# Peptides against a protein of PDB entry 4N78: the designs that were tried, part 154

Target 1, 186 residues: chain A of PDB entry 4N78
Amino acid sequence: HFQVICRLLGYQGIAVVMEELLKVVKSLLQGTILQYVKTLMEVMPKICRLPRHEYGSPGILEFFHHQLKDIVEYAELKTVCFQNLREVGNAILFCLLIEQSLSLEEVCDLLHAAPFQNILPRVHVKEGERLDAKMKRLESKYAPLHLVPLIERLGTPQQIAIAREGDLLTKERLCCGLSMFEVILT
Target 2, 155 residues: chain B of PDB entry 4N78
Amino acid sequence: MAELQMLLEEEIPGGRRALFDSYTNLERVADYCENNYIQSADKQRALEETKAYTTQSLASVAYLINTLANNVLQMLDIQASQLRRMESSINHISQTVDIHKEKVARREIGILTTNKNTSRTHKIIAPANLERPVRYIRKPIDYTILDDIGHGVKW

## One batch from the design tools (peptide; made by RFdiffusion4, then SolubleMPNN)

Design b2_p18_7_s1 (from b2_p18_7, 5 letters changed)
Fold by OpenDDE base, seed 3:
Structure b2_p18_7_s1 (fold): chain B 186 residues (1-186), chain C 155 residues (1-155), chain A 18 residues (1-18)
Amino acid sequence: as target 1 above (186 residues)
Amino acid sequence: as target 2 above (155 residues)
Amino acid sequence: LPKISEDSPFMEGMKERA
């Protein structure tokens, strides 16, 4: 599903969606969530001592539950705050998954473009085959597919310029060194 | 441009008119040949004349058709060439626009990107205050109570 | 993977944010 979304939206669409999500997240964090966090901090027990281990895990849990009883019983926390946190979480996950899907798509595009850009795959040479001969054969096989040199030879100056720009755009992808998710976390 | 205009406005219409006129003339020639054959005392001579006129008429029509056909073909070739040039121009503009749109889109998404910082392993700055190791008397938690609960593998 | 050029539209966008 995310792959389809990436294909449909493209770079521009993804950017718009992510920007809007960031705005929503920011609004939630700075608004309702912040208010609840402040309120919770005020109600938080000032002194929470570790109960004696002798009470066992159930007793310790009960102790902490009692200390946080007022917080846990706060109905608005469960309804509004947790919902907002869920929304934030979903937005973050959405952005992550979109970026991952986009990266996969970009890698696929790079792989598909490689034969046309004089990018040869690393050839696994079986024992006994000369690497050089195999590489030369591969080069010869793919030489006619080199698009930019072909257009440079046969095309008009305008076509050559477009081909070069297109080649550059094909090579330069976000997956090569850029991350969007890190921006979302900041 | 001038050649195409001449073909469209003068040569092809002229050829069509000539062909039409030739058709009307052929009917007249046919009528003449028929009448001449009926009225002529020398039927052999009349037949030979008819053959000659028929050959001449066929030759003239063939010439007119051939000329017209060549002119039409030439017109089509010129038009095809013009269309190809127009297509090339449109394609060039389209590609230029697409490249531009792509660049704009990339800039737009770029504002949401940062360099993949190979996060140096943040040295977990050990909190400076080494909390004094509170002598954690590890009382062995006897988990044997859980041995009867579930299909646990007896280690 | 190819390196992204400093003149890339991506990099231009990134610089606008910083």
Scores: peptide ipSAE 0.385, ipTM 0.802, DockQ to the pose 0.672
Fold by OpenDDE base, seed 1:
Structure b2_p18_7_s1 (fold): chain B 186 residues (1-186), chain C 155 residues (1-155), chain A 18 residues (1-18)
Amino acid sequence: as target 1 above (186 residues)
Amino acid sequence: as target 2 above (155 residues)
Amino acid sequence: LPKISEDSPFMEGMKERA
């Protein structure tokens, strides 16, 4: 599903969606969640010391339950906070999955474009085969597919320019060194 | 452009008119030949003359048809070439626009990106000083000290 | 993987943020 979404939206659509999600997350974090956190901090006991071991585990638990009673009651009553946190989580996960899907798509595009861009696959040299011979064979095999050189020989200046730009755009992908998710985490 | 215009406005219409005129002329020639044959005492001569006129007329019509056909073909070729050029131009513009849109889109998404921090695998510089494993003398925790604390099940 | 050029639209966008 995410792959399809990435294909449909493209870079522009993904950017728009990501921006909107970031706005939503920011709004949730700075708004409702912040208010809940502030309220929780206000009801937090100022002094919470470890009770004496003499009370035993049940007594200690009761002590902490009593000390945190207001917090627990507040948290239980206000499901809205958890819903907002869930929304934030979902947004983050969505961003992650979109980026992953986009990266996969880009890698696929790069792989498909490679034969046309004089990018040779890494050849696994089997035992006894000369790497050089295999490389030459591959070069010879893919040489007719090199698009930019072909267009440079046969095309008009305008076509050559477009081909070069297209080649560059094909080569440059986000997965090559950029991350969106890291921005989301900051 | 001038050639195409000339073909469309002058040569082809002119050729069509000429062909039409030739038709009317052929009819006149036919009538003449028929009358000449009937009136002539020398029918053989009249027949030969008719054959000559017929051959000439057919040759002229054939020439007109061929000329017209060639002009039409030329017109079509020019038009086809123009269409191809237009298509090429449109494609070029379209590609340019698409590239531009792609660049814009990439800039927009780029705003949302940062360089992948290749975590420099900080070589965990193993602290040179191998802290001598302090032989943790595992003092056996004598749990027997706890035997007196609590309701021990008297086996 | 190919390297992203500094003149890449992606990089331009990234620099705009920074």
Scores: peptide ipSAE 0.392, ipTM 0.802, DockQ to the pose 0.732
Fold by OpenDDE base, seed 4:
Structure b2_p18_7_s1 (fold): chain B 186 residues (1-186), chain C 155 residues (1-155), chain A 18 residues (1-18)
Amino acid sequence: as target 1 above (186 residues)
Amino acid sequence: as target 2 above (155 residues)
Amino acid sequence: LPKISEDSPFMEGMKERA
């Protein structure tokens, strides 16, 4: 599903969606969530010491439950705050999944374009084969597919310019060194 | 452009008119030949004359049709060539626009990107001072206390 | 993976944010 979304939206659509999500997340974090956090901090026990191990797991659990009782019983926390946190979480996850899907799509595009862009696949040399000979053979095999050189030989100046620009756009992808998710986390 | 205009406005209409006129003329010739054959005492001569006129008329019509057909074909070829040129121009513009749109889109998404921080694998410098492993006597956590709270799977 | 050029529209956008 995310792959289809990425294909449908393209770079521009993804950018718009992510920008809007960032705005929503920012609004949630600075608004409702912040208010709840402040309230929770006020209700939070000032001193919460680790209980003695002699109380055992049940005793420790009861201790923490008692210390956090007011927080857990805060009805609005369950209804509103958790919902907002879910929304933030969903937004973050959405961004992550979109970026991952986009990266996969870009990688696929790069792989598909490679034969046309003088990008040779990594050659696994079997025992007894000369690497150089295999590379030359591959170069010869894919040489007719190199689009830009072909157009440079046969095309008009305008076609050559377009081909070069298209080639550049095909080669440059976000997955090559850029991350959107890191921006979202910041 | 001038050639196409000449074909459309002068040559093809002119050829059509000529063909129509030829049809009318053929009818007159046919009537003449028929009357001549009936009135002539020398039927053989009249027949030969009719054959001559028929041959001439057919040749003339064939010529007119051929000329008109060639002009139409020429017109179509010129138009096809013009359409191809127009298509090429449109394609060029379309590609230019698409490239531009893509660049704009990339700038827009670029605003939302940062360089991937290649986390240099900081060598986890193991702190030299082996803190003496405080013998955490792992007291076996007796989980049997939880047996009474849920669906009591009595192990 | 190919390297993104400094003149890439992506990089232009990134620089605009910084």
Scores: peptide ipSAE 0.387, ipTM 0.799, DockQ to the pose 0.688
Fold by OpenDDE base, seed 2:
Structure b2_p18_7_s1 (fold): chain B 186 residues (1-186), chain C 155 residues (1-155), chain A 18 residues (1-18)
Amino acid sequence: as target 1 above (186 residues)
Amino acid sequence: as target 2 above (155 residues)
Amino acid sequence: LPKISEDSPFMEGMKERA
């Protein structure tokens, strides 16, 4: 599903969606969530000592439950705050999944374009074959597919310019060194 | 352009008219030959004349058809060439626009990106000095103090 | 992987944010 979304939206569409999600997340974090956190901090026990290990797991749980009783019983926390946190979480996950899907698509595009851009795959050399000979053979095999040199020989100046720009755009992808998700986390 | 216009407006219509006129003339020639054969005392001579006229007429028609056909073909070639040039121009514009749109889109999404932090594998320098394990002295914890606070089973 | 040029539209966008 995310792959389809990425294909349909493209760079422009993804950018728009991500920007809107960031706005929503920012609004939730700076608004409702912040307010709840402040309120929770006010009602938080001033002194919460670590219960003695001797109480066992049930005793420790009861202790913390008692200390946090007022917080747990705060009805608005369950209904509004947790929902908002869920929304934030979903938005983050959505962004992550979109970026991952986009990266996969870009990698696929790069791989498909590689033969046309004089990018040779890393060849697994079988035992006994000379790496150099195999590389030369591959180079000779794919040489006719090099698009830019082909157009430079056969095309008009305008076509050559377009081909060069297109080649550059094909080579430069987000997955090559940029991340959106890191921006979302800051 | 001038050549195409001449072909469309003058040469091809003119050729069509000429061909039509030739058809009419052929009919007249045929009538003449028929009458000449009937009226002539020398039928052999009349037949030879008819053969000559027929050959000449057919040659003339063939020439007119060939000329017209060549003009039509030339017209079509010129038109095809014009269409190809237009297509090339449209394609060039389309590609230029697409490249521009792509650049704009990339700038927009670029605003939302940062450089991938290559996790410098910081060599976790193991702290040289192993902190001496502080001997945990287990003090017996008296739990009886909690008996008063919880729903303790009243023994 | 190919390197992104400093003149890339992506980089231009990134610089605009910073």
Scores: peptide ipSAE 0.386, ipTM 0.802, DockQ to the pose 0.702

Design b2_p18_7_s2 (from b2_p18_7 with E3K R11M Q14I)
Fold by OpenDDE base, seed 4:
Structure b2_p18_7_s2 (fold): chain B 186 residues (1-186), chain C 155 residues (1-155), chain A 18 residues (1-18)
Amino acid sequence: as target 1 above (186 residues)
Amino acid sequence: as target 2 above (155 residues)
Amino acid sequence: LPKISDDSPFMEGIKERE
């Protein structure tokens, strides 16, 4: 589903959706969630130390449960605060999944474009084969597919310019070094 | 453009009119030949004359049809060439617009991006002092309060 | 993976944000 969304929206659509999600997240964080956090801080234990390990996992859990009892039993926390936090979480996850899906799509595009852009696959040399000979064979195999050089030889100046720009746009993708998710987390 | 206009406005209509006129003329020639054959004492001569007129008329019609056909073909070729040029221009514009739109989209999404950074992991620090022995009473934990929270949605 | 050029529209967007 996310792959289809990425294909449908493209860079423009994804940007718009993510911008709106960021606004929503910001609004939730600065509004309702902030108010609840402030309230929760008031009921938070002033001193909470790690209990002795001799109490065991159940005892330690009960200790912390007791310390946080007022927080856990806060009625509005269950009804409103957790819902808002879930919305924020879903938004973040959505952004993450969109970015991952987009990255996969971009990688696929790069791989598909590689033969046309003078990008040769990594060569595995078998025993008895010369690396140089194999590379030359690959170069010869893919040489006719190099689009930009082909257009430079046969195309009009306008076509050449468009081909170069298109080639550049094909090569430069977000997955090459940029992240949107890190911006969302900031 | 001038050649196409000449074909459309003069040559092709003129050729069509010529064919129509030829039809009318052929009818007259046919009537003449028929009457000439009936009235002539020398039927053989009349027949030869009819043959000559028929051959001439057929040749004339064939010429007119061929000329008109060639003019139509020429017109179509010129129009096809013009369409190809227009298509090329439209394609160029379309590609330019698409590239521009893509650049705009990339700028827009770029605003939402940053360079990939590796997150640093924090070390967990153990407490320095041992806790004093405190008597703790265990109470059962009721998790039913969380039953309505989280639906196990997997992405 | 290819490197993104400093003149990339992506980078222009980043610069615009900063």
Scores: peptide ipSAE 0.393, ipTM 0.803, DockQ to the pose 0.609
Fold by OpenDDE base, seed 3:
Structure b2_p18_7_s2 (fold): chain B 186 residues (1-186), chain C 155 residues (1-155), chain A 18 residues (1-18)
Amino acid sequence: as target 1 above (186 residues)
Amino acid sequence: as target 2 above (155 residues)
Amino acid sequence: LPKISDDSPFMEGIKERE
């Protein structure tokens, strides 16, 4: 589903959606969630120490539950705050999944474009084969597919310019060094 | 352009008219030949004359058809070339627009991007405070508070 | 993977944000 969304929206659409999500997240964080956090901070125990390890995990959990009893019993926290947090979480996950899907699409595009851009795959040499001969063979095989040189030879100046720009755009992808998710987390 | 115009306005219409006139003339020639053969005392001479006129007429028509056909072909070639040029121009514009749109889109999404950074793990600092005895309390824990986490459905 | 140029539209967007 996310792959389809990425294909449908493209860079422009993804940007718009993510921007809107960020606005929503910001609104939730600075609004309702902040208010609840402030309230929670007021009711938090001033001193909360780690209980003795002899109580075991269940006992320790019960201890903390007791310390946070007022918070746990706060009905509005469950009904409103947690819902908002869920929305924030969903938004974050959505962004993550979109980025992952987009990265996959970009990688696929790069791989598909490689033969046309004089990018040869790593050659695996089997026993008895010469690396140089194999590389030369591959180069010769893909040489006719090199689009930019071909257009430079046969095309008009305008076509050459467009081809170069297109080639550059094809090579430059977000997955090559950029992350959207990191921005979302900040 | 001038050549195409001349073909469209003068040569091709002129050729069509000439061909039509030739058709009319052929009918006249045929009538003449028929009458000449009937009236002539020398049938063989009349036949030879008819053959000559027929050959001449056919040659003339063939010439007119060939000329007209060549002019039409030339016209079509010129038009095809013009269309190809127009197509090339449109394609160029389209590609330019697409590249521009792509650049704009990339700028927009770029606003939402940063360099990939590996976050360092946060060092857990142990509290310096000594453990104090705490009273053990056994109370039932209500886990229903977590029901809304994950699938978000209250059961 | 190819490197992203500093003149990339992506980088322009980053600069615009900063």
Scores: peptide ipSAE 0.394, ipTM 0.807, DockQ to the pose 0.620
Fold by OpenDDE base, seed 2:
Structure b2_p18_7_s2 (fold): chain B 186 residues (1-186), chain C 155 residues (1-155), chain A 18 residues (1-18)
Amino acid sequence: as target 1 above (186 residues)
Amino acid sequence: as target 2 above (155 residues)
Amino acid sequence: LPKISDDSPFMEGIKERE
């Protein structure tokens, strides 16, 4: 599903969606969540000492439950705060999944374009074959597919310029060194 | 442009008219040959004259058709060339626009990106001091101490 | 993987943010 979304939206669409999601997340964090956190800090017990080990696990649980009773019973936490946190989480996950899907698509595009851009795959040398001979054979096989040199030989100056720009755009992808998710996390 | 216009407005219409006129003239020649053959005492001579006129007429028509056909073909070639040039221009503009749109889109998404910090895999320097596993001595928990605290059944 | 050039539209976008 995310792969289809990435294909449909493209760079422009993905950018717009992510910008809007970031705005929503920012609004949730700075608004309702912040207010709830402040309120929770106010009602938090000032002194919460670790209960004595002698109370055992059930006793310790009851102790903490009692100390946090006012917080747990705060009905608005369950209905509003947790929902907002869920929304934030969903937004983050959505961004992550979109980025992953986009990266996969870009990698596929790069792989498909590679033969046309004089990018040769790493050849697995079988035992007994000379690496150099295999590499030369591959170079010879793919040489006619090099698009930019082909257009430089046969095309008009305008076509050459477009081909070079297109080649550059094909090579430069987000997956090559950029991350959107890191921006979301700051 | 001037050549195409000349073909469309003058040469092709002129050729069509000439061909039509030739058709009319052929009919007249045929009538003449028929009458001449009937009235002539020397039928062999009349037949030879008819053959000569027929050959000349057919040659003339063939020439007119060939000329017209060549002009039409030339016209079509010029038009095809013009269409190809237009197509090339449109394609060039389209590609330029697409590249521009792509660059704009990339700038927009770029605002939302940062350089992947290839975190140098800091060699997790294994802390040299292997924290000695603190031997978890399971002390038997005597639960009997809890017997006095609860409202449970007085044994 | 290809390297993204400093003149890339992506990098221009990053610079604009910054």
Scores: peptide ipSAE 0.392, ipTM 0.802, DockQ to the pose 0.723
Fold by OpenDDE base, seed 5:
Structure b2_p18_7_s2 (fold): chain B 186 residues (1-186), chain C 155 residues (1-155), chain A 18 residues (1-18)
Amino acid sequence: as target 1 above (186 residues)
Amino acid sequence: as target 2 above (155 residues)
Amino acid sequence: LPKISDDSPFMEGIKERE
């Protein structure tokens, strides 16, 4: 599903969606969540000492439950705040998944473009075959597919310019060294 | 452009008119040959003359048809060439626009992107001294120390 | 993987943010 979304939206669409998600997340964090956090801080016990270990786990739990009773019983925390946090979480996950899917699509594009860009696959040399001979064979096989050199020989100056620019755009992908998710986390 | 215009406006219409005129002339020639044959005392001579006129007329018509056909073909070739040039121009513009849109899109998504910090893979320096697997003698955890903590059943 | 050029539209976008 995310692959389909990436294909459908492209870079422009993904950018727009992510920007909107960031706005939503920011709005949730600065608005509702912040308000709840402030409210929770107000009702937080000022002095919460560690109970004596002699009370055991149940006693300690009861102690903290009592100290945090107002927080736990805060009905809006369970409904609105957790829902908003879920929404934030979903947005983050969505961004992560879309980036991963985009990276996969980009890698696929790079792989598909490789024969046309004089990028030869790493050949596993079987026992007994010379690496050089195999590489030469591959070079010879793919030489006619080198698009930019072909267009440079046969194309108009305008076509050559477009081909070079297209080649550059094909080579430069986000997966080559850029991350969107890191920006979302900051 | 001038050649195409000349073909469309002058040569092809002119060729069509010439064929029409030729038809009229052929009819006149046919009438002449028929009358000449009927009136001539020397039928053989009249027949030979008719053959000559027929051959000439057919040659003329063939020439006119061939000329017209060649002009039409030339017209079509010029038009096809013009269409190809136009298509090439449109494709060039389209590709330029697409590249531009892609660049804009990349700038936009770039705003949301940062360089991947190559996590310096700290070489996990394997400690040289393989700590001898100390035989973990599972000493039974004596939980009896916890028996005094809480309402445990004093057996 | 190919290296992204400093003149890449992606990098231009990053610079625009900064």
Scores: peptide ipSAE 0.397, ipTM 0.806, DockQ to the pose 0.711

